# Ledger of designs, part 42: peptides against a protein of PDB entry 6KZJ

Target 1, 71 residues: chain A of PDB entry 6KZJ
Amino acid sequence: SPDLLSEVSEMKQDLIKMTAILTTDVSDKAGSIKVKELVKAAEEEPGEPFEIVERVKEDLEKVNEILRSGT

## One batch from the design tools (peptide; made by RFdiffusion4, then SolubleMPNN)

Design b2_p21_6_s1 (from b2_p21_6, 10 letters changed)
Fold by OpenDDE base, seed 4:
Structure b2_p21_6_s1 (fold): chain B 71 residues (1-71), chain A 21 residues (1-21)
Amino acid sequence: as target 1 above (71 residues)
Amino acid sequence: IKKELGEVLYLLKLNIELLES
């Protein structure tokens, strides 16, 4: 289902942001440009973690509905 | 889609582990 793939992709993006916020990795080695961008974005928005969690919860509900309905 | 679901499940597990650290 294209809707399922879209919702899963959205959830993955939000979870990557949460991972960036929660990680204590201080490695200065070469990393993904996308990861660095997400880390910087997370650092600039102190309220973002809670908002991301709420979006993930919403995404999970949508995924569950799609899986149950087959849509 | 199974691959993407697996990646999401992994990230969920990872975030839970980070929260519990």
Scores: peptide ipSAE 0.251, ipTM 0.830, DockQ to the pose 0.157
Fold by OpenDDE base, seed 1:
Structure b2_p21_6_s1 (fold): chain B 71 residues (1-71), chain A 21 residues (1-21)
Amino acid sequence: as target 1 above (71 residues)
Amino acid sequence: IKKELGEVLYLLKLNIELLES
């Protein structure tokens, strides 16, 4: 369903953010400006990784509910 | 949707590996 695709897309975005935070590729010469911004934001806000994990958990529950209900 | 699910599963595995490293 479109709701399932939307939730999966949101979860993918959250996981990309986590990947950027956890990678050691924090070079100022990084080709991806988006990755640099995400890493910088994570360093400025120590609680951000935890908040992203909680959002991923919520995304997974929503995906599970959609699959179970067929909505 | 299968492609998107595959990408999500890959990212989940990657993040787990990064956390365990």
Scores: peptide ipSAE 0.258, ipTM 0.834, DockQ to the pose 0.155
Fold by OpenDDE base, seed 5:
Structure b2_p21_6_s1 (fold): chain B 71 residues (1-71), chain A 21 residues (1-21)
Amino acid sequence: as target 1 above (71 residues)
Amino acid sequence: IKKELGEVLYLLKLNIELLES
């Protein structure tokens, strides 16, 4: 579903922003984290952490609705 | 979509760990 892919991608971006806020570790040794993505996110306007968390919650609800409906 | 969901789950777990650190 294109809607699901879009919503999941948005959630991923929000989480990347939060990760950049919460850590200064930019090493490639950190699991599956894409360092270049974190760096780009940190260089952009991230927004306040609270606002990002609220967006993630909304993203999750939208994902849940799509998965439950099958559309 | 499974790959993307897996990445999201990983990021969720990572963020939780960072918040608890």
Scores: peptide ipSAE 0.248, ipTM 0.829, DockQ to the pose 0.165
Fold by OpenDDE base, seed 2:
Structure b2_p21_6_s1 (fold): chain B 71 residues (1-71), chain A 21 residues (1-21)
Amino acid sequence: as target 1 above (71 residues)
Amino acid sequence: IKKELGEVLYLLKLNIELLES
């Protein structure tokens, strides 16, 4: 369903952000400007990784709810 | 949807591995 696809897409995007924050293969020479911004944002905003995890948890719960309800 | 779910599961596994490294 479109709702399920949307929630899965949101979850994937949040996980990509977490991957960028957690990976050790990042530097100022990283090709993606978005990766640089995420790394810098994580350094300037220490609460961001936790906030992303909470969003992922919310996404997972929404996916689970859609699957259980069938709607 | 199976493809998208597979990608999400992969990213979850990857992030767990990164946290444990």
Scores: peptide ipSAE 0.257, ipTM 0.834, DockQ to the pose 0.155

Design b2_p21_6_s2 (from b2_p21_6, 9 letters changed)
Fold by OpenDDE base, seed 3:
Formats: C-alpha cells, sequence, structure tokens
Structure b2_p21_6_s2 (fold): chain B 71 residues (1-71), chain A 21 residues (1-21)
C-alpha cells in the first residue's frame, strides 16, 4: 500500500532524528547545523523520542500483522 | 515495503540500544 509505505517512511525519518539526538551533542554549541535541525525537528514532532519509539513499535506490530495476513 | 520495514526495524533496535547505554 502506498499509504503504508508513506507511514513507514515517516517512521524511518523519526527514527533517524532520534539517532541523531542519541549519538551527538545536543547542546547549543553543536558544530553541525544539520544535527541542530534534526534535533529541533524531533522536538517539534508530536511526542518526545520515547513516545515516538512507542508509536513506531505499535505501528511495526500492525505492519507485521498486515504482512502476515496478506491484506 | 518489506525492505523498508527491515530498515525501520534496524533503526528501532539501534535506537533502543543507544537508549540503554
Amino acid sequence: as target 1 above (71 residues)
Amino acid sequence: IKEELAEVRYLLEKNMELLRS
């Protein structure tokens, strides 16, 4: 499903943002503008990283059911 | 979609690992 693929892509983007947050210095003195942008974007999303992870886990469970059922 | 899902799973697992460290 194209809608499902879009959802997965969005999930992937959120996870990439979390990776950036978890692996880099998130201080205002961070040297990379890209990192700062990713951190800001992640913080502006509905939910902090923990909430995003829980959402992704739930979504993956749903996706797995869809794939298993063939729907 | 399966390949994209696999990538998402990988990222999830890596992030969970980072959260535990």
Scores: peptide ipSAE 0.318, ipTM 0.864, DockQ to the pose 0.168
Fold by OpenDDE base, seed 5:
Structure b2_p21_6_s2 (fold): chain B 71 residues (1-71), chain A 21 residues (1-21)
Amino acid sequence: as target 1 above (71 residues)
Amino acid sequence: IKEELAEVRYLLEKNMELLRS
């Protein structure tokens, strides 16, 4: 469904941002406006990266259940 | 949707690996 696809797309977008954060060192974070923006965006989310991962895991489990059950 | 889900699973697992390193 469109709602389910949108939810998965949002998860993917968040995870891409987290990948960028986790692969950058301190120097890159300090020197790149683009990286700083990604870090700031992640910090402005309802939690730190760990909390975001936990929410994504929970949402993914829900998606899997919907795919298995059809509901 | 299955393809998108697979991508999300991959990214999640990769990020979890990065967090453990």
Scores: peptide ipSAE 0.318, ipTM 0.864, DockQ to the pose 0.164
Fold by OpenDDE base, seed 1:
Parts: structure tokens; sequence; C-alpha cells
Structure b2_p21_6_s2 (fold): chain B 71 residues (1-71), chain A 21 residues (1-21)
């Protein structure tokens, strides 16, 4: 459904932000403007990376259930 | 949508791997 696709897209966005944080320098003087933007956006989320990790763990459970049941 | 779900699962597993490294 469109709603599920939107939810999956939001999950993906959080994961991409985490990848940027975990694999790149998070300095304000980082060379990549796009990376700085992603890191800043992730850290401005309520609770910063820790809350993103916990949300992503919950998302994994949901994704596994959807893949197993088809719904 | 299964492909999108599989990608999300892949990204999560990779990020968890990075966190453990």
Amino acid sequence: as target 1 above (71 residues)
Amino acid sequence: IKEELAEVRYLLEKNMELLRS
C-alpha cells in the first residue's frame, strides 16, 4: 500500500542517516555538504542517534513480520 | 515492495555491524 511504502521510505531515510554518521567524520568542517546535512538532520531528531537505533531495531521486527506474512 | 523491505533490512544489518566494529 502507499502508506506502507511511505513508512518503509522513512525507515530507509533513518538508516541512511545512521550510515553517514557511522562511516564519516561528523565535524562541522566536513568536506561533503550532503554528509553534513544528513548528520545534522539525524542529530536534530528527538533523542539523536540512540533513539534512531532503537527505532530501527523496532523497524527490523516489523519488516521481518511483513516479509514472513506478506502483510 | 518486498525489494524495498529487503533493502531496509540490509541497511539495518550493515549499520548494526558497524556499531559492533
Scores: peptide ipSAE 0.319, ipTM 0.862, DockQ to the pose 0.142
Fold by OpenDDE base, seed 4:
Structure b2_p21_6_s2 (fold): chain B 71 residues (1-71), chain A 21 residues (1-21)
Amino acid sequence: as target 1 above (71 residues)
Amino acid sequence: IKEELAEVRYLLEKNMELLRS
């Protein structure tokens, strides 16, 4: 489904952003514009990185159910 | 979309690992 593909792509993008945040020392690189933008992007969504992870986990489960059922 | 799902699962697992580190 094009809708599912789009949703998965969005999930992937969110996870990439979280990976960047979690692998950077935000305190040492607080002056980096790129880091600031990534942190801001994650915080602008409902929840900080952990909340986004939980949302992604839920979405992934939904996708798995659709793939298994074919519906 | 199996390949896309695999990528998402990989990223999720890595991020969860980072969160627990």
Scores: peptide ipSAE 0.324, ipTM 0.866, DockQ to the pose 0.150

Design b2_p21_6_s3 (from b2_p21_6, 8 letters changed)
Fold by OpenDDE base, seed 3:
Structure b2_p21_6_s3 (fold): chain B 71 residues (1-71), chain A 21 residues (1-21)
Amino acid sequence: as target 1 above (71 residues)
Amino acid sequence: IKEELAVVRYLLEKNIELLES
């Protein structure tokens, strides 16, 4: 539905914003995070909403690990 | 997909919460 597509697009944009915050505030001490790959994945439109959701979910899990561990 | 969206929303909100704390 158009509502789901709009919500997914908004979440992708939020992911990009969070990634930018991580790169500015947390030093590249996060040897576990590949910023360029996260940004590219968030901006990429693979097509179907489910594929986008799965990619965003995976990236958010990675970000969450870094935020919880500090590395 | 609704279930997956719920997980994504949860993770997004948690990460924002961690960044703001």
Scores: peptide ipSAE 0.451, ipTM 0.908, DockQ to the pose 0.087
Fold by OpenDDE base, seed 5:
Structure b2_p21_6_s3 (fold): chain B 71 residues (1-71), chain A 21 residues (1-21)
Amino acid sequence: as target 1 above (71 residues)
Amino acid sequence: IKEELAVVRYLLEKNIELLES
């Protein structure tokens, strides 16, 4: 389903942002990653990184059930 | 949180696999 694919793509982008925040220094000195901008984007989401991860996990579990069962 | 992130990565990859199948 194109709608589910779009949703997964969005969640992938969010995961990349969270990964960058959690694994790199926030000073923007590592490579071309604009960590400050990623932090701002992540902070616009409700909750701290752990809460965001939990919400994404829940969403991915729901998507997985739909994909496996068709419902 | 690293453990939770690993689960998220796994689910993401599995869902992409299912979508492409």
Scores: peptide ipSAE 0.452, ipTM 0.912, DockQ to the pose 0.098
Fold by OpenDDE base, seed 1:
Structure b2_p21_6_s3 (fold): chain B 71 residues (1-71), chain A 21 residues (1-21)
Amino acid sequence: as target 1 above (71 residues)
Amino acid sequence: IKEELAVVRYLLEKNIELLES
């Protein structure tokens, strides 16, 4: 529904920002994470809330791996 | 989506914990 899409879109903004904060601190060691590309991808996927959530999930998993392993 | 959001929330909290430790 449009209401659900709006809610997911709002959450996306916060999730992307948090991901960006996490990656900026450690991203120089892990050149694979490009915050700008993540933000752009999220903004270009309106109407696909599941895909947005999946993308954010994948990004956070990568950050988690870096934080746990140090690599 | 509900289940995926739960995973996202978990990852956010864990990552914050790791950063604060």
Scores: peptide ipSAE 0.437, ipTM 0.906, DockQ to the pose 0.099
Fold by OpenDDE base, seed 4:
Structure b2_p21_6_s3 (fold): chain B 71 residues (1-71), chain A 21 residues (1-21)
Amino acid sequence: as target 1 above (71 residues)
Amino acid sequence: IKEELAVVRYLLEKNIELLES
């Protein structure tokens, strides 16, 4: 529904902003992650709500891997 | 989507936890 799409879109925007802040704080520990590229891709990529969520999840998984490994 | 949203929330919370530790 249009209401669900709006909610997912708003959530995506919030998650992108939070992810950007977190990755910036740990940028010195980030091995090969391109923060600006990930944020841009998530913001511009079209798709159904499920696809948007999947892209956000993938970005958070990459951040989590860096934080857990210390690399 | 509900399941995927739960995973996203989990990852976000874990990342914050790791940063605060």
Scores: peptide ipSAE 0.439, ipTM 0.906, DockQ to the pose 0.102

Design b2_p21_6_s4 (from b2_p21_6, 10 letters changed)
Fold by OpenDDE base, seed 4:
Structure b2_p21_6_s4 (fold): chain B 71 residues (1-71), chain A 21 residues (1-21)
Amino acid sequence: as target 1 above (71 residues)
Amino acid sequence: IKKELAEVRYLLELNIKLLES
């Protein structure tokens, strides 16, 4: 459905941003304002890395369910 | 939208690996 496609597209964009944050060496790129902004966004994410992982794993389970069942 | 979902799945798995590294 178009609604699901829009939701998936938004999730994809968010995950791309998260990937960029997680792969960024803050020390090497500390001079980049945009990098600092991404790091701040990650720091404002609720919970420690463990809690973030649990949320991501939950999303993965949901995506796997949709892929497996088509619904 | 299986292609888009597969891309999302890959990104989720990648982020999990990065978070646990």
Scores: peptide ipSAE 0.509, ipTM 0.914, DockQ to the pose 0.146
Fold by OpenDDE base, seed 1:
Structure b2_p21_6_s4 (fold): chain B 71 residues (1-71), chain A 21 residues (1-21)
Amino acid sequence: as target 1 above (71 residues)
Amino acid sequence: IKKELAEVRYLLELNIKLLES
């Protein structure tokens, strides 16, 4: 459905941003304004890394279920 | 949609690996 496609597209874009954050130098002395913005976004993410991982794993299970069953 | 979901799955797995590195 178009709603599902939109939701998946939004999730993909968010995950791309998170990937960039997680692979970026998180030094407070980073020279790039965009890098600093990504670092701040990561710092504002609720929960410690463990909680974030559990949230991501839950999303992964949901996506796997859709791919496996179509629902 | 399946292609997009597969890409999302990959990104989820990648982010998990990065978070646990």
Scores: peptide ipSAE 0.508, ipTM 0.914, DockQ to the pose 0.160
Fold by OpenDDE base, seed 2:
Structure b2_p21_6_s4 (fold): chain B 71 residues (1-71), chain A 21 residues (1-21)
Amino acid sequence: as target 1 above (71 residues)
Amino acid sequence: IKKELAEVRYLLELNIKLLES
């Protein structure tokens, strides 16, 4: 459905941003506003990396279920 | 939608790998 497509597209963009954060050297606080924003976004992620991983794994399980069942 | 979901799945897996690295 269009609603699901929009939701998935938003999820994709969020994940792309997270990927960028995770692949970026967060220690390099250069004067770039974008780098600062990425660091802030990473810091706003609730919980320690373990909890984040668990949430991501849960999302992965859900996505796998949708892909497997079509629902 | 399946293609988009597959992309999301890939990104989820990638992020997990990055988080665990």
Scores: peptide ipSAE 0.510, ipTM 0.914, DockQ to the pose 0.160
Fold by OpenDDE base, seed 5:
Structure b2_p21_6_s4 (fold): chain B 71 residues (1-71), chain A 21 residues (1-21)
Amino acid sequence: as target 1 above (71 residues)
Amino acid sequence: IKKELAEVRYLLELNIKLLES
């Protein structure tokens, strides 16, 4: 459905941003506005690292179920 | 939609690997 496609697209965009944050080497890119924005976003991410991991794993489980069942 | 979901799945797995590295 268009609603599901929109939701998935939003998730994808958020995950791309998270990937960029997690792969950023701040020490090598000091002073970059883009890096600064990503660092700020990381600092504002809800929850401690463990909580973030558990949230991502839960989302993965949900996506796997949709792909497996088709529903 | 399956393709889009597969991409999301990949990104989730990648982020988990990065978080646990």
Scores: peptide ipSAE 0.507, ipTM 0.914, DockQ to the pose 0.161

Design b2_p21_7_s1 (from b2_p21_7, 11 letters changed)
Fold by OpenDDE base, seed 4:
Structure b2_p21_7_s1 (fold): chain B 71 residues (1-71), chain A 21 residues (1-21)
Amino acid sequence: as target 1 above (71 residues)
Amino acid sequence: DELSKALEEIKKILLEKLAKF
């Protein structure tokens, strides 16, 4: 539904922001994600609902990877 | 930690939303 898409899109933006914070704090480890690339991806056409969700899940996994590697 | 808990909650929400598509 349109409401679900709006919620997922908002969550995606939040995850990108969280990623940016984590990368600036833990800085420049090997395999660190490109925050700039994530921002660029968010500016692109979102596509179909499933594709939006999958991109959000991917971003979440990247954030989680930074978190795991930083411990 | 608190951040890890928040991320797990977000993941759970995403799965719930996905199930409704």
Scores: peptide ipSAE 0.051, ipTM 0.550, DockQ to the pose 0.046
Fold by OpenDDE base, seed 3:
Structure b2_p21_7_s1 (fold): chain B 71 residues (1-71), chain A 21 residues (1-21)
Amino acid sequence: as target 1 above (71 residues)
Amino acid sequence: DELSKALEEIKKILLEKLAKF
């Protein structure tokens, strides 16, 4: 729905902030997550709502993978 | 862990929004 543009855009900003906070401790422990790069990538190209959501999802999946592996 | 729970909740929200497109 086109009406989701503003809602998804706001969610993107919230998720960027949450991701940075949640991954800080993990980055300190594992040294494998470049939190700053994830934040920059999320803010660089806005795109359409679907593209925004998919990029954030992909970044979180990478974080989750590192958490599961312990690396 | 709380971190894992938070990530799963975010994932849930993302999927919910995707379903409305």
Scores: peptide ipSAE 0.050, ipTM 0.529, DockQ to the pose 0.049
Fold by OpenDDE base, seed 1:
Structure b2_p21_7_s1 (fold): chain B 71 residues (1-71), chain A 21 residues (1-21)
Amino acid sequence: as target 1 above (71 residues)
Amino acid sequence: DELSKALEEIKKILLEKLAKF
């Protein structure tokens, strides 16, 4: 529907901005985290557009939390 | 290091998903 498409488009734009921030150099970090599980979760088969965006949003939030906490 | 590599892979996957729209 038009409303759903508009919502997905808005979320996509926000996610692009967040992704740009997260693509900065993270070479100075070390630690033991379940990052492999995050990778596997991110590689789940995409569903409908809304589901794809929601999964991307969740993954970005997790990555951002890792980067912010430094652990 | 391994953490940095994993984060880069996550970034790659996220960008690929975004590109589908």
Scores: peptide ipSAE 0.039, ipTM 0.508, DockQ to the pose 0.286
Fold by OpenDDE base, seed 2:
Formats: C-alpha cells, structure tokens, sequence
Structure b2_p21_7_s1 (fold): chain B 71 residues (1-71), chain A 21 residues (1-21)
C-alpha cells in the first residue's frame, strides 16, 4: 500500500533522528546547530521514543502482512 | 545503550522491508 509505505518511511526517518540523538555524544556537540535542530524535531514527534517504537513495530506487522500476501 | 541498539535493529528491518516495495 502506498499510504502505508509513506507512513512507514516517515517513521523510519523519525527513528533515524532519534538514533542520531541517542548515539551522538550530544554533550560534545551541544553547540552544534544540527544537534539542536534534531532535538527540536524529536520533541515535536507525537509521543515519547518508546511510543514511537511501538507504533513502528505495529506498522512493521502490517508491512509484513502485505509482503506475505504479495508472494 | 539498549534503546539505541533497538532503534538500529528496527531501522535495519525497516530498510529491508521497504526495499521490497
């Protein structure tokens, strides 16, 4: 489904942003505009990181169902 | 960090599945 693909793609990007924040030494790069932008973007995400991860897991199940039905 | 590792794994799975669309 193109709608589901777009949604999952957006969620992937959100996960990449969260991963970048968590894996980057934000303390060393606190003065970086890029880090501040990523933090603001993450704060604007609906729900906390765990809730986003759970939504991604749910959507992955839907994606998996589509893939299975297509084979 | 456990959360970062989980996110990386999910990202990997997403990329694999999205590649099939």
Amino acid sequence: as target 1 above (71 residues)
Amino acid sequence: DELSKALEEIKKILLEKLAKF
Scores: peptide ipSAE 0.048, ipTM 0.525, DockQ to the pose 0.040

Design b2_p21_7_s2 (from b2_p21_7, 10 letters changed)
Fold by OpenDDE base, seed 1:
Structure b2_p21_7_s2 (fold): chain B 71 residues (1-71), chain A 21 residues (1-21)
Amino acid sequence: as target 1 above (71 residues)
Amino acid sequence: DELSKALEEIEKILLEKLAKF
C-alpha cells in the first residue's frame, strides 16, 4: 500500500541514524564498518522499499554481531 | 545487553513489515 511504502522510507532514515550512532561507539575497535560509507550508500541506494528494508536489515545484523562479539 | 535486545526487537518489526509486501 502507499502508506506502507512511506512508512518503510521513514524507517530507513531512522535506522540509518541509529546505525551511525551505534557504529561510532563500537567501531573504534572493529574498524570493519565504515560509518560514512554506510550512511552514504544507504541514502543513494536505488531500489524499491522492499529492497531498502532488506539492506537495512543486513546492516542491523552486522551491528548486532559486532555488539555480541565485542562483549 | 539492553542494546542488543533493542536491535533484535527492531529486526522483528522489520520482518513483520516485510511480510506485508
Scores: peptide ipSAE 0.052, ipTM 0.558, DockQ to the pose 0.045
Fold by OpenDDE base, seed 3:
Structure b2_p21_7_s2 (fold): chain B 71 residues (1-71), chain A 21 residues (1-21)
Amino acid sequence: as target 1 above (71 residues)
Amino acid sequence: DELSKALEEIEKILLEKLAKF
């Protein structure tokens, strides 16, 4: 629905803002995290609202795994 | 730390939006 599209778009914008905040510390601690690619994906990700959310969730899980492993 | 707090907030937002599908 149009309402769901608007809510997912809002969520994407929130994620972009938070990713920008994280760029200062995550680059030094985890050089393997491609922060710029995550930002681009959040801005240009095509598909239905649910598909976009699932891709973002998957990417976040990968980031969390890298942070826990220290690689 | 700030990184952990940011990740937790992102998770919260994702779950909140997913609940509306």
Scores: peptide ipSAE 0.058, ipTM 0.540, DockQ to the pose 0.053
Fold by OpenDDE base, seed 4:
Parts: sequence; C-alpha cells; structure tokens
Structure b2_p21_7_s2 (fold): chain B 71 residues (1-71), chain A 21 residues (1-21)
Amino acid sequence: as target 1 above (71 residues)
Amino acid sequence: DELSKALEEIEKILLEKLAKF
C-alpha cells in the first residue's frame, strides 16, 4: 500500500543506521557492506514506490547476510 | 546480541509491511 511508504522508509532509515553500528568493525573487509554508501543512499530521495521497495529488499538481504554470518 | 535482535525485529516488520504493498 502506498500509505505504508513513509513508515517503511523511516524503518529502513533506522535499519541502515543500526546496520552501520553493527558493521563498524567489519566495514573495511572485502565484500562487507559499504556503510557510507548506505547512509548516503538513505539521505537521497527514495524515488518511485517500486524503487523504494526494491532498495529495501536489497538492504534486508544484506542485513540478513550479516545476521547469519555474524560479520 | 541486543542489536542483532533489534535488526531481526525490524526486518520482520519491514517484510510484513512490504507484503501489504
């Protein structure tokens, strides 16, 4: 629902910030999430609803990978 | 740890909300 976009965007922003904290010790490792890029992307205009959803899915995949691997 | 748990909770909520689009 389009009515959920703002709420999802806010939660995505929080997730990115928390991910940045979690990945501070591994940020320089090869294949790790580029924290600076995620933060920058969160500050940019989200774009069309479909683009927002796809970006959120991508971020969730990255977070899930971190949680599973412990890195 | 507590941060990982919070991330998991947020992930769950995001997935639930995404399903409603």
Scores: peptide ipSAE 0.066, ipTM 0.546, DockQ to the pose 0.052
Fold by OpenDDE base, seed 2:
Structure b2_p21_7_s2 (fold): chain B 71 residues (1-71), chain A 21 residues (1-21)
Amino acid sequence: as target 1 above (71 residues)
Amino acid sequence: DELSKALEEIEKILLEKLAKF
């Protein structure tokens, strides 16, 4: 639903902000995710729900990689 | 750490919500 999509989009933005904090320590490592790119993508969200969902999935996969590498 | 745990929890919630689309 549109309301659910809006809620997910808001949570995605919060997730990106938290990810930025986590990546500050690992940003110097080769292959690290560029937080700036993720933030820019979040600010330029398309209007199409499918495209938003796909970007959320990609961001989650990247976050998961960061979390795995940090342990 | 605490921040990592919070991030994992948010990820879980997002996946659950996405499954309801």
Scores: peptide ipSAE 0.058, ipTM 0.532, DockQ to the pose 0.050

Design b2_p21_7_s3 (from b2_p21_7, 10 letters changed)
Fold by OpenDDE base, seed 5:
Structure b2_p21_7_s3 (fold): chain B 71 residues (1-71), chain A 21 residues (1-21)
Amino acid sequence: as target 1 above (71 residues)
Amino acid sequence: DELEKAAEEIKKILLEKLKLY
């Protein structure tokens, strides 16, 4: 399903944003333009990193249910 | 930490699911 693929792809993008936040929080090495862009985008989303992780986890579980049911 | 561990586990599962497409 194209719509399901798009949803999963968005979850992957959210994970990348979360990873950028986690790496910059634990390191003073924040020099990459791409990393800064991802961090900025993540900061614009509602919720702290943990809330974002839980949201992605919930969406992933929904995807798993759809894949298991075939609908 | 625990948050990074959880993110890594989710990433693993997500990447496996993406291989279905």
Scores: peptide ipSAE 0.048, ipTM 0.543, DockQ to the pose 0.038
Fold by OpenDDE base, seed 3:
Structure b2_p21_7_s3 (fold): chain B 71 residues (1-71), chain A 21 residues (1-21)
Amino acid sequence: as target 1 above (71 residues)
Amino acid sequence: DELEKAAEEIKKILLEKLKLY
């Protein structure tokens, strides 16, 4: 369903942001454009990595419930 | 560490779900 696809897309985006936070050195010595992009992406996400993980876990539960219901 | 482990688990689950579409 469109709602399911939207939820999965949001989860994927959350995962990308979480990955950026986990792999980026947030020190003031960031000297790479790639690193800067990752930092920017992470800063757009509200909360620390733990909060992002919890949101993704919640979304996964929602998706599973939808799938189990047959919709 | 624990946070990286959790991220990898979520990634695995998400990728499997995406294969349904």
Scores: peptide ipSAE 0.041, ipTM 0.535, DockQ to the pose 0.036
Fold by OpenDDE base, seed 2:
Structure b2_p21_7_s3 (fold): chain B 71 residues (1-71), chain A 21 residues (1-21)
Amino acid sequence: as target 1 above (71 residues)
Amino acid sequence: DELEKAAEEIKKILLEKLKLY
C-alpha cells in the first residue's frame, strides 16, 4: 500500500531525528539550526525522546501486523 | 517489497537505540 509505505517512511525519518537528538553533543545544538529545529520538533511531542521512540515501536508493531496479515 | 524494507530499517534503528536505555 502506498499509504503504508509513506507511513513507514515517515516513521523511519522520525527515528532518525530522535537518533540525532539522542546522540548529538549538546554543544552542537548551539551552532546548528537544524539540530535546534529537530529539538523543538521533538519537544512539541509529548514526552522525552525515549517515550517517542517507544510510541514508534508500538506503531511499528502495528505496521508489522498489517504486513503479516496483508500477505 | 519497499514497505518491508522500510520496516526493517526502522526495526534496526529501534533495536540499536533501545540498547542505550
Scores: peptide ipSAE 0.047, ipTM 0.559, DockQ to the pose 0.039
Fold by OpenDDE base, seed 4:
Structure b2_p21_7_s3 (fold): chain B 71 residues (1-71), chain A 21 residues (1-21)
Amino acid sequence: as target 1 above (71 residues)
Amino acid sequence: DELEKAAEEIKKILLEKLKLY
């Protein structure tokens, strides 16, 4: 289902942003380029981890709705 | 912490869903 895949893709992106925010403290120690890229992505859509979590929860709800409806 | 725990649960759910596609 293209609708389901779209919602899952959005959820994945939200998760990546959440992970970036949660790992900012350790990213300074790691100095990983990949971590810096994730942090930049999180900075493009700023928000505290809680806001990202809420977006992911909404995406999960949408996925479940699609699965239940068959649409 | 609780926030990290929630993130891990979301990750788990996401991975399970992605395996279906």
Scores: peptide ipSAE 0.042, ipTM 0.532, DockQ to the pose 0.038

